# Peptides against a protein of PDB entry 8BZL, part 59

Target 1, 228 residues: chain A of PDB entry 8BZL
Amino acid sequence: SYDRAITVFSPDGHLFQVEYAQEAVKKGSTAVGVRGRDIVVLGVEKKSVAKLQDERTVRKICALDDNVCMAFAGLTADARIVINRARVECQSHRLTVEDPVTVEYITRYIASLKQRYTQSNGRRPFGISALIVGFDFDGTPRLYQTDPSGTYHAWKANAIGRGAKSVREFLEKNYTDEAIETDDLTIKLVIKALLEVVQSGGKNIELAVMRRDQSLKILNPEEIEKYV
Target 2, 242 residues: chain B of PDB entry 8BZL
Amino acid sequence: SRRYDSRTTIFSPEGRLYQVEYAMEAIGHAGTCLGILANDGVLLAAERRNIHKLLDEVFFSEKIYKLNEDMACSVAGITSDANVLTNELRLIAQRYLLQYQEPIPCEQLVTALCDIKQAYTQFGGKRPFGVSLLYIGWDKHYGFQLYQSDPSGNYGGWKATCIGNNSAAAVSMLKQDYKEGEMTLKSALALAIKVLNKTMDVSKLSAEKVEIATLTRENGKTVIRVLKQKEVEQLIKKHEEE

## One batch from the design tools (peptide; made by RFdiffusion4, then SolubleMPNN)

Design b1_p11_7_s4 (from b1_p11_7 with H3Y P7E)
Fold by OpenDDE base, seed 3:
Structure b1_p11_7_s4 (fold): chain B 228 residues (1-228), chain C 242 residues (1-242), chain A 11 residues (1-11)
Amino acid sequence: as target 1 above (228 residues)
Amino acid sequence: as target 2 above (242 residues)
Amino acid sequence: PIYPAPEVPLP
């Protein structure tokens, strides 16, 4: 009965709708994020696009602003709502504060939005986790993760979605200062991490790179194959 | 009975708010947080549960938050709810400072948040916050203070208290060992380690699993300090030698 | 009592 009630506690103190939203995330395609020294990298598992589907319309990595991008796992429709709200906030911040958002600021905004949807009876939790990466105005690379509960933390590296456990285990073993010493090594680390769960190599990986003082770049399959 | 616990902000036939009680159950599963008031300061000690290698070592206290120059809090319960409440505390304190050109008195800050918590138990379309807080502070009216608040919006002042996992056992130990009128910050720190060692479900207490903050007065200013890991290790070592 | 009351009151 409690699992059908939106935003209520169970007798043992659980928010089942939040927990079930987390299960929805676990069914999503795998996403990975890694913070390097002067680079942030997002990688996502490409679902087998139906032969007739335009690949351009199935982007799992999106820009929130010039200095911030996001990958997500879970319900795509829910993600669209969060992305749109975040983009509006980024623009509003530029207009009112005359500076771009920090990665922490926009993460906190998204987290607060998610939290509110866990506390209103008229709303269900968002069925998404997000990896948010970018650069602060001082040039510091940042990686944050947020979940359906609205909890957020800063990470060196993390993964979300169906293969997240295996990817995280790989990153825990292989994330070292030496492994992220260069931009290329950082990119290689992300690709190797995704290959733990993605079959058929670089063709099934989408990779986005943001370097210090540079715009978001989505690597093409040929560029990805150079790192494998 | 099931109809009343599935709806937010309604009384049972027995006059109970089950959603508030269930929120308190959620807190019982959270990591242990304790507060101790001394003659020369006040402290918070909290269990660290999330030791993950991939966490960015942004030394943000997992459970202890600075609210303003004169107050800090520790949280037990749902982290996302805690983030909302701690942000609200900071905003309330800042608005007061701007309005009155003085820092908000400790109890007034606690009360302001408790009113918000209470509202989430009374107004439709909202659930209670699954968070209890311990507040430490200093003001010119009452000096050093320790408060506890729960999901109902109730609060109280304490000499020593505990929230989260095994809180009842911790409170019992604090009652036995707390010496009224003779508590120094040094003795309070020792007591905190003693209680955490017995309350935490760990075979051996380590400094990595414990966060401690102290609030003192130096030269007419409040000083809030999180103890370094080495300092906590020394406290643990002293306890083991006792 | 469901709600914690200060068992160790402020001085």
Scores: peptide ipSAE 0.014, ipTM 0.534, DockQ to the pose 0.022; fails the geometry check
Fold by OpenDDE base, seed 5:
Structure b1_p11_7_s4 (fold): chain B 228 residues (1-228), chain C 242 residues (1-242), chain A 11 residues (1-11)
Amino acid sequence: as target 1 above (228 residues)
Amino acid sequence: as target 2 above (242 residues)
Amino acid sequence: PIYPAPEVPLP
């Protein structure tokens, strides 16, 4: 019965449902994250919003808390579930511990959630990867990436989704201490990285920046064009 | 036969647990981890596969985890599963310490996790963990110890063993070169490099691709140390000169 | 002795 679809091992030791979830991520819009010295930047490929869609409703970058933001690639509906649970956990942590979550803490929470959905009866893996950025309470900028398996790592820079390979190759070549020396240079690096896979310049890029002790700022298209 | 491959971990007509066997196959594709027990200490040596320039933290230890002051482990298999199990090991060890005001005995910690692994093979709606572990530790009951556990929840004590890629070949080499009663930590380190050099699918062994941790006793305290890259380079160089 | 890895328990 399909109702008991459990992620099981293949004879050769593969978890096919996790691998297929990773394929769903690869079909998603490209997202990029970069950790600067005193800034974290997320960029996402804007799919041509149908003329009648409210651009406000298709946010691929969302705040989890005042100090943490997330971008994702893959199934939007799956992402919504993860985002909501993460937001609840962030609020719960503030209430119980009296401090905001660290970026690592909330990443581990999300990773654990994803892992459980790879091992629980009647559940499929989440079809999403996420880039999680923010500041710890000590002012340290952080970038983490999670995948459908529940694996997570800390990164200086990374990309997920359809164009991730090309964007990552660009970042591997161009991410230097000089390239992130200032906030503006860091933002420029993200934009240049996305332009490797996004056509038509700043109109097709969603960009969010978080600076130390500042709220998430989503740049408007005019602001993005200044960096191009 | 295919019906038994897709369902919850159930017995085949032949009495085999295919999902457990398949989990073990997943481990066979993981990076090599080995453990060696010496008279004056225990070591873990593991293959490091994830070397990316954009990683934020130089993971000094990708596959080796400190569990408490007296124990460490190495993992082979699915990383996300490993993270869950290593966290559980730490929690079990801390709960024991709080309850009894003494460190958990090494074998008891291993057994507690193995019971969890076993449960994931027996209860419906769960898959086995795709992870094998090597445990190193010291306790007042048995001194220095090395254990191995697999997805079935089975475990055993070892003088030397290996899990992950080419583990069978590694174990064969360990059987040939391990000298009972005469194994020093220094000789164990040399043996670890020798075995890894032959079992890792690399043309040349480099310090960047190898993690080594040692567990020793100094002044009545357990010391767990991850070797620095320079120290590993020296061990590799010494092996190449022999 | 290097002990063999425990086999999956047979019923």
Scores: peptide ipSAE 0.017, ipTM 0.523, DockQ to the pose 0.028; fails the geometry check
Fold by OpenDDE base, seed 4:
Structure b1_p11_7_s4 (fold): chain B 228 residues (1-228), chain C 242 residues (1-242), chain A 11 residues (1-11)
Amino acid sequence: as target 1 above (228 residues)
Amino acid sequence: as target 2 above (242 residues)
Amino acid sequence: PIYPAPEVPLP
C-alpha cells in the first residue's frame, strides 16, 4: 500500500505521508500570526492546562533568535527538534556572516530541513506547521509559514492548526491597513481572530509580541484581557 | 488500519502515530509511579512489584534512579528500555558537568532525553521507547521541579502527576487533594500514600511494595534519600489511623 | 554557545 511507505508517490502522484502529517497539524492547537506596520504578533490557543500542569512547560511560542520567534501546530516533540536546529543555525549565521539571520533565511532553512525528511526512506515527515515572525536587520517585519512538505510563503496574516480555516476567514475579512494602523490595533486583531475558535476568552490565549528593535514579549492574561 | 502499527513509526491516514500510542498503552500496564512537588522538596513514589524472593541482588530501588547529585527519576514501562534511557540521562548529565563545570539544569536534561525519544519515533528502523519517566530535581533557575516524559518525546512540568497502572485515577485523586501553595513534603508524602493505597490493586498497602524517594535542600546542597522500609511503614500506619 | 540562547523556553 502506497500510504504505508514513508516517502513514495501514489499512482496519482500524492505523497501520503506528507498529507497525513498535515492531518496531524490540523489536530494541533490553533496558532495565528499577524504582521503589523512595526510589530509582529503571534497568538496560540491554550488548551486547558491540565490541573497541576506547570504552565511554563506548555508554551507554544518560542524564540529562535533575538529577532525571530516561532509558533507551531502539530507534534510538540517534532517542533522541539526543528526549533533546536533553527537556533543552532541562527547562532552559526551570526558567527559566519556577522549578522543575524533574516526571517526568510531561517524559514528557508527550516523548510529545507522539513523537505529532506519527506524524501528520505529512513525518515518520516515532521508533523508540524510553523508560523515564523520577526524583523530583518533593516527593521522590516516579516511573517512566514511552513508546513510538513517543506513549502513556505510570506504572509500578511495566517493561521495554522484546528481552527485555522475559521481564523483565516476572519483575517481575510478584517485585515486592512486601518486594522493594523497601530500596535494596539494589530494585537486586538490577533485576539479577535483567535476568539473565533477559542472558548472562554483571554484566559485560553497565549500572545507574544515583537516590536521593532525590541525583544519578544509574552503577554500575561491580564494584559490580554485589556484588549478584549 | 491494522497494518500501520506493524511497521516503522509512520503516520496513519488520520495523522496518528500508532506505534507511539501503543507504547503508551504498554506503559499503562506497568507499576504505578507518582511524583509530587512540595514547597520544601519533591518526591517520587513507585510501586515495587514482587521481587522474586530468589533474586540474590537486593535492589534497593527497582524503579527510582539517581541521575546526578541534583536529580532522580522513576520509570514506568519496559525495563530494558528504561535501563538504556536512565544510562543515557546519566551520561548527558556528566558530559554537561564536564563541559560547563556546573550541574545540568533539570529541564535541559529532560529535554535532551526527550529529543532522543522523539528521534526513535521519526527515524526508520527504530521503534519508540516503551517508557514514561518522572523526573525530580533541583536547580538554581527554578528550584524544586517535577517533570513527566512519554514515548513521543513530549514532556511537561507538574505539581503532581502519575504514570503507569491506574494513572488516570491517581491523577484525578491528586487533582482533588493537592493543595496549591500549601504542600509540604510531609503532606506530599501523606498524599502519595493515600493515592497509592487507592490505586494499587492490593487489599492492604505494605511497605515492601512501595519505594519512596525524596529530594530536599540542606545547607545549600541537594539531598536525595530513599526512605527506609520502616519510614514507609510509619507513613502507611498514619494513613490507616486517619 | 558564543551567543546566549533566547530566554524563551522550548514549547
Scores: peptide ipSAE 0.000, ipTM 0.603, DockQ to the pose 0.076

Design b1_p11_7_s4 (from b1_p11_7 with H3Y P7E)
Fold by OpenDDE base, seed 2:
Structure b1_p11_7_s4 (fold): chain B 228 residues (1-228), chain C 242 residues (1-242), chain A 11 residues (1-11)
Amino acid sequence: as target 1 above (228 residues)
Amino acid sequence: as target 2 above (242 residues)
Amino acid sequence: PIYPAPEVPLP
């Protein structure tokens, strides 16, 4: 009965709808984020796009602003709502504060939005986790992760979705200062991490790179294969 | 019974608010937080559970939050709820400062948040916040202060208290060892380590698993300091030698 | 009881 109730505590203090939303995330395609010295990299598992599906419509990495991008795991429709609201907030911030958002700021905004949906009557939690990466105005690279509950933390590296456990284990072993010494090494680290769970090499990976003072670049399959 | 479990703002036949009670159960599963009032300061000690190698080191305190120059808090419960409430506390404190050109009195800040918590138990069809807070602070009215608040919006001042996992056992220990009128910050720190060592389900207490903040007055200014890992290690070592 | 009695209250 409590598992069907929206925004209520169970007798043992659980929010089942939030926990179930987290399960929805675990069923999602794997996404990885890594912060390098002067680079942030997002990688996502490409599910076999149905032969007739336009690849442009299945992008799991999106820009929130010129200095911030996001990958997600879970319900794509839910993600769209969050992305749109985040984009509006980024633009609003530029207009009101005359500076781009910090990565932490926009993460906190998204987290607060998610939290409100866990505490509002008649609303279910968002079934998404997100990796949010970018650069602050001072040129500091940032990586944040948020979950359906509205929690968020800063990370050096993290993964979400189906293969997240294996990818995180890989990153825990292989993330060193030496491994992120260069941009290319950082990219290679992300690719290697994804290859722990993705079968058939670079064709099944979507990779996005943001360097200091540069716009988001989505790598093509040929560029990805150069690292593998 | 099930009908009352599904609604946030309804009394049971026995006069209970089940959603508030269930929120308190959620807090019971959270890491332990202690607060101890001393003659020369106040401290918070909190269990750190999320030790991940991939976390960015910039997070010096996971569970202890500076609210303003004169106040800090520790949280037990749902992290997302905690973030919302701590942000609200900061906003309330800042608005007061701007309006009155003085820092908000400690109890007023606590009360303001408690009113918000209470409203979530009575209005709007929203669930209670699954969070209890310990507040430490200094003001010119009452000096050093320690408060506790719960999901109902109830609060109280304390000499020493605990929230989160094994809080009842911790409070019992605090009652036994707290010496009224003779508590120095140094002795309070030692007491905090002693209590945490016994209440945390760990074989050995490590500095990595404990966060401690102290609030003192130096030269007429409040100083909030998070202890360094080395300092916490020294406290643990001292406890093991006794 | 939802509200436990304060164990070590402020004076």
Scores: peptide ipSAE 0.014, ipTM 0.495, DockQ to the pose 0.022; fails the geometry check

Design b1_p11_8_s1 (from b1_p11_8, 8 letters changed)
Fold by OpenDDE base, seed 1:
Structure b1_p11_8_s1 (fold): chain B 228 residues (1-228), chain C 242 residues (1-242), chain A 11 residues (1-11)
Amino acid sequence: as target 1 above (228 residues)
Amino acid sequence: as target 2 above (242 residues)
Amino acid sequence: KEKRYEDLLYL
């Protein structure tokens, strides 16, 4: 049957469906993650919520567990599947190991899930990249990125989605030890990075902050404006 | 590239799922469905297209389906696909009730179906469902709710929205006339008629061509009611007098 | 503004 979604190698060794899934990610709004000293920050470009849309149902940042948060870019429906699977795994890990997942562990789980969808006949790749942030049990802040291929790496800072290139270029220039010396400076760095691609200023930014030994906090627009 | 247009569950070089987009396009040819959230209730209004005199079964509601005691939906798209999905919604809701001895939260029912829709966009040998749905409901968590879902498995909550034919124009009108925080069910009904009158390509809106259902709370119970033809006629008449 | 399918499918 010619219509089966098959991720196959091209003659030149490319997995086209994976590459095309990466293009799907670029259609998503921008997300940025920064690891500070004792803080991890996710920032996302708010999609212009239609005036009549419930903002509660439009989430680009989600908690996977108490110690892990994720932002994604790409297909929203695909992201929901990944998020749900990751949440189940986080809970399963707590029950089985009696400790929360490490950020690396859950990232690897998500990456493995994505990879399987690149190799299984009759499945297309997930059209999402994710920034996964959080704290390990020892209090170490972590930032990981994963893409549709199932590849993942640890980062100091990174970006995904439409404006990712510009944001990364900004971060490469401005990510210094001084720039992340304090929690406030780290937050400011994320906002400045997003402002490279986000039009209309701080009103179109959503920020999630996780500090050491603290729960995830989503900043309200007024709090964001203090940093802008 | 046209080469990717006919294959289901395959990304285009640009990262697009053309079959999902085509399914959404097909839904644009279906009859108009509106949903409006009010402070004291939520409603669905749908275009009735199949007025066949030889139909033995008087379908009181062709496009509006009761899902459980607390939820209803309207559909735009392929009828057979809609029947499958509405049946699945009922099954999901019933299974939840049996398992937990409480009604399924509205959003959870929507997401459960959306996960099914999503799967039909990701697993080979499947085509997307050619159906969009509007969901109305009440639960103890969020009160009155309105949701929209599409063939991709994406969904969102809305104060007011539209699917099907001329949905973009309808949404624009809703944005103009919807008064946040001040919307009563009565006002919502009037708004629904106003929007349908402009979006349905008919010279005169008639009650035979419009289905309306309201979801309210009475004495701590959810009441889902399909308006009688006479009630719809009165709403149309009131609109014509304004 | 016509909601482009991209606006509906991607985030």
Scores: peptide ipSAE 0.217, ipTM 0.715, DockQ to the pose 0.651
Fold by OpenDDE base, seed 3:
Structure b1_p11_8_s1 (fold): chain B 228 residues (1-228), chain C 242 residues (1-242), chain A 11 residues (1-11)
Amino acid sequence: as target 1 above (228 residues)
Amino acid sequence: as target 2 above (242 residues)
Amino acid sequence: KEKRYEDLLYL
């Protein structure tokens, strides 16, 4: 029955609406996240923008706060809702606790929000996965991933979206302590990982870098090409 | 019957709550979790399925959650549902502590969560939680305790029990080997390894695939300890030699 | 390997 967006258990114990939401994520362009020693890096496959479309309107990487950044794959409209709520929570936390959120805290918030939409009648799951990166106040770099189910885990490296399988396989082989020994090597690892699925090289990659005690930096195409 | 499969948790014509039954079926897909009560402590042993090279090191057990200083739980079922419920347990315990200036009794914490679970089976607009929990704890009223709860909001105290994959077989083994009144924590650990070795669909049990936590009393304080991998290896080795 | 990621949905 498509008339009721109800996430219910199947007889065999599956939540089909959650599984279908995961399929929606796979339709999104690839995003990758890597945690280095003193750096976190997000990379995304740039979706081919229609001629005359403003490229600035297609952002797959967004700041949630000064110390937290998120990349997502899946339904763009769903992502906007999650991002807005997360931003409000980050600001609320600063006001009430007088400290910025930890990356785990905001991840848990997003995860709980997603989970609620899998359990409430008349609501469908969010069709998005997210990679959430940032620094805790103690300077520790963090990477988390969330799914439509509301599941979340901490990662050294991960990928979401269409090419996620290939990117993860690459990262499983190539993520070593040596590969993340420097900031530049960490960035290079992300680029190499994305190149497993991105056909047109560095021009179709967007990269965001957050270093310890620094704000989010989006690399320009020329900066990316230096690492290819 | 098919009409009741896709709707909010309601009674079938036969008086069954199919959504609760299906939630319990979902738990069967989760890794095995064991709980064993001993005279000198309680333990949780859980199958660790999520061994991934890219996972960040978890400070604590993936399947075993500390709830407060006197209680821990293990979960079987949907991870996201488990996260919500474990957070609620922590909040309930904290609110009680603040209100009464003493730790919440073990059974009261279990009951409080079970009431929430039950509500999600009865009230419209909700689905059952696809999670079963094992609770271990100590309080001044009953000492060491082991509880199990399921998606229906039902719970019970146990001397030994199992949830998740192959739970029925595990419970049968526990019934055979559990010696009432003679169970030490050491013997309970050995029993846990024995049962996991048979219930986990693995050719060989490895320490990487098993998480074990113990709850004991030392100097009038509760100590919750997750066993190190080396300690689990020793337990497995000892079992293989028997 | 896909099964391992699906297993992350269940505890």
Scores: peptide ipSAE 0.036, ipTM 0.722, DockQ to the pose 0.039
Fold by OpenDDE base, seed 5:
Structure b1_p11_8_s1 (fold): chain B 228 residues (1-228), chain C 242 residues (1-242), chain A 11 residues (1-11)
Amino acid sequence: as target 1 above (228 residues)
Amino acid sequence: as target 2 above (242 residues)
Amino acid sequence: KEKRYEDLLYL
């Protein structure tokens, strides 16, 4: 059975371990990304943290650099590895090229890393998808998605994780130039999209916003409630 | 389907890592270990199962290990795996100290080991470590801290938690009795005894079957102390009188 | 046609 091996092709051309890694992503809580005119927004479904657990140690949104942040779905430990490698690359790029990475560059780096783990002997794929958002040096907002296969594409809006299908369907219907005309409208779009799959309203949503020439801002629950 | 059980850690069709899950099951058979964070300290309380009179070495602690001057851990799971990981923790901490001339922050030590654990779930020819750890420590960044890590390489910070046998029941009890912001080390010790008394598979809790370590700050220094048997006896007695 | 995510796996 080819599905029992490390990442190898089946006779019909399937990479079962990659496909199964995609199933691991679906076990993750939902994340959504939206590119506005001068803003990028990440929203995630808050996983219920155990009462005695420190919330600071549970993060689905992280900064890769000052101009780039990432949300992920899938295996948390796998994500930590990818995040750390990406952060190192961002710093290395600043040192060697003397400019911050473009969002595409770091996405491609992450994608390449993932791809190698689908082709390297003795390694399994990463069980994560990622939404990578940020601003290029020219002030252009960007949104990219990567999956366990190492594919990547630029998006206007996208979602990953267990509720991704429903969220994407919502975004396909509701993402318009009018819907992202302002920063506030863009944030509202993300919230509405997440509410398609998140129970108990805005209390179970975490939002991160990056505006042009600004650092990543995590919205507090009160700020989120203003948009609901 | 058990077809993925015989392979090194690969994904099932449903995206599960069965070898990691099985490693976690192995931990469920280990003795109970508790961690409780207090305002003035942090503690580990662990079940001692190997009470053999013929043991030549008076192990002050079977399950609690000092990692450095500011951190200790307790382990649940495969003993040999635990020994490897505790040694690695000490090495990581020492290397950091040598490199930076300051103690490693608690969370960084935890994450460093967790990255190793994760690697053993991703690289072929390796199996997951059958060990969960509780970490207690102090650093200048966050003060007193309690962490838990599992075979997957996941970790979290906790106010109170439990690993090993009957951990779910213990966690439930901790959730009920833990008072945030009001927890003293004294009250934490009492809570630890209370929970162990209910979760250990013994008819009567005895001091010989319990190991307790406390981590406190005295005069700007971290003090890690394993409680003497007499001190544990007093805690048990006090609990029985309540 | 917006490229469906599934179609993007293969070039």
Scores: peptide ipSAE 0.044, ipTM 0.672, DockQ to the pose 0.028

Design b1_p11_8_s1 (from b1_p11_8, 8 letters changed)
Fold by OpenDDE base, seed 2:
Structure b1_p11_8_s1 (fold): chain B 228 residues (1-228), chain C 242 residues (1-242), chain A 11 residues (1-11)
Amino acid sequence: as target 1 above (228 residues)
Amino acid sequence: as target 2 above (242 residues)
Amino acid sequence: KEKRYEDLLYL
């Protein structure tokens, strides 16, 4: 049955459902990613977890594989679908190719998935953007961004969500080779960038770091305060 | 705008899914359901509205459903949707058990259903389920657990929460009275009665209007028990004496 | 009400 096209072109050539999905992303809390020399860092604005909510179930940063992690902004339930499919693909790749995915590969997979949902009848776009970071097998740190349209690009640094504009403006001014010369400086850059939009300092920031040949590490609040 | 009230869930210009929001609003008109996590168990307490003398069901549970030996849920929203989802939960749990020869972890069951719910918000020709659920369970990974899910397919773990009518007020009361780390099942039961007494749209709380189920561990087995009316009466009486 | 739903649906 021809399920009605949900995402159609407007008379002026716009895909409104994609644009509106981008507005859904802006309703998400801010996430920032920075590629350092030998480190990738994700920082997110902590949503005030309601009193009595289990923080374990409120995750904005997740691992896709041992060498890849992702932060997202937008619809939480949509994000879960993307994350699950990406994880399955990472495992499938390991089984079929006998190597972990490259960060670009899994980003392209996610982007292709999103794009299909912008063109398939009876499907709305995903209401999420993602920052995907990790290391390729050769040890190269990577940062990619995807948006609801299914586009993706490699970045030195980027941000998504509500405060993304302000954070990007900060990064454009402050991202230098000197600013990422060390792992600690890279982490500090992420924190400073988030502090442009996050109120109440380090308590409202979650940071994840991945170094070459190391697993994703979520910093505790005390560790974050050392960089503030 | 009427344009976004179509049977297909689409984004508004502001990035909102109005059909999901409307489904959530509809749940606000359902009877109150509470969940409280304790150190030694977890409970569901639900408003019973369907008190008809002609009901032929001796073991009638209006809102609380056993899913498997380790999990139960309570529902708020459209009854027919709830029946479909609770049946699906049972099927998912059973298929997992058959495939892996072990019970499905609590969060995995919740997420499996949440993925179904999410799909009904993304695929054309579908409407969101007009149902929120509270899940109670035990597994070897996290012990006693309480989850809430909504029509969006979002979920969260909770120490205590509420869905349905006056849920916001109930949550506020739970925030005030819930003592983290010190909650026994006994104290949780008392808290449930206290909150229901204040949040239910009834002049007087009676055992006929309340369903309570507890999930505990005894001798390495999960025990799910629906409290008898007399037990609920005793809890209400105790609350009235305080 | 709008903030409530946004808080529940979006991260």
Scores: peptide ipSAE 0.199, ipTM 0.688, DockQ to the pose 0.801; fails the geometry check

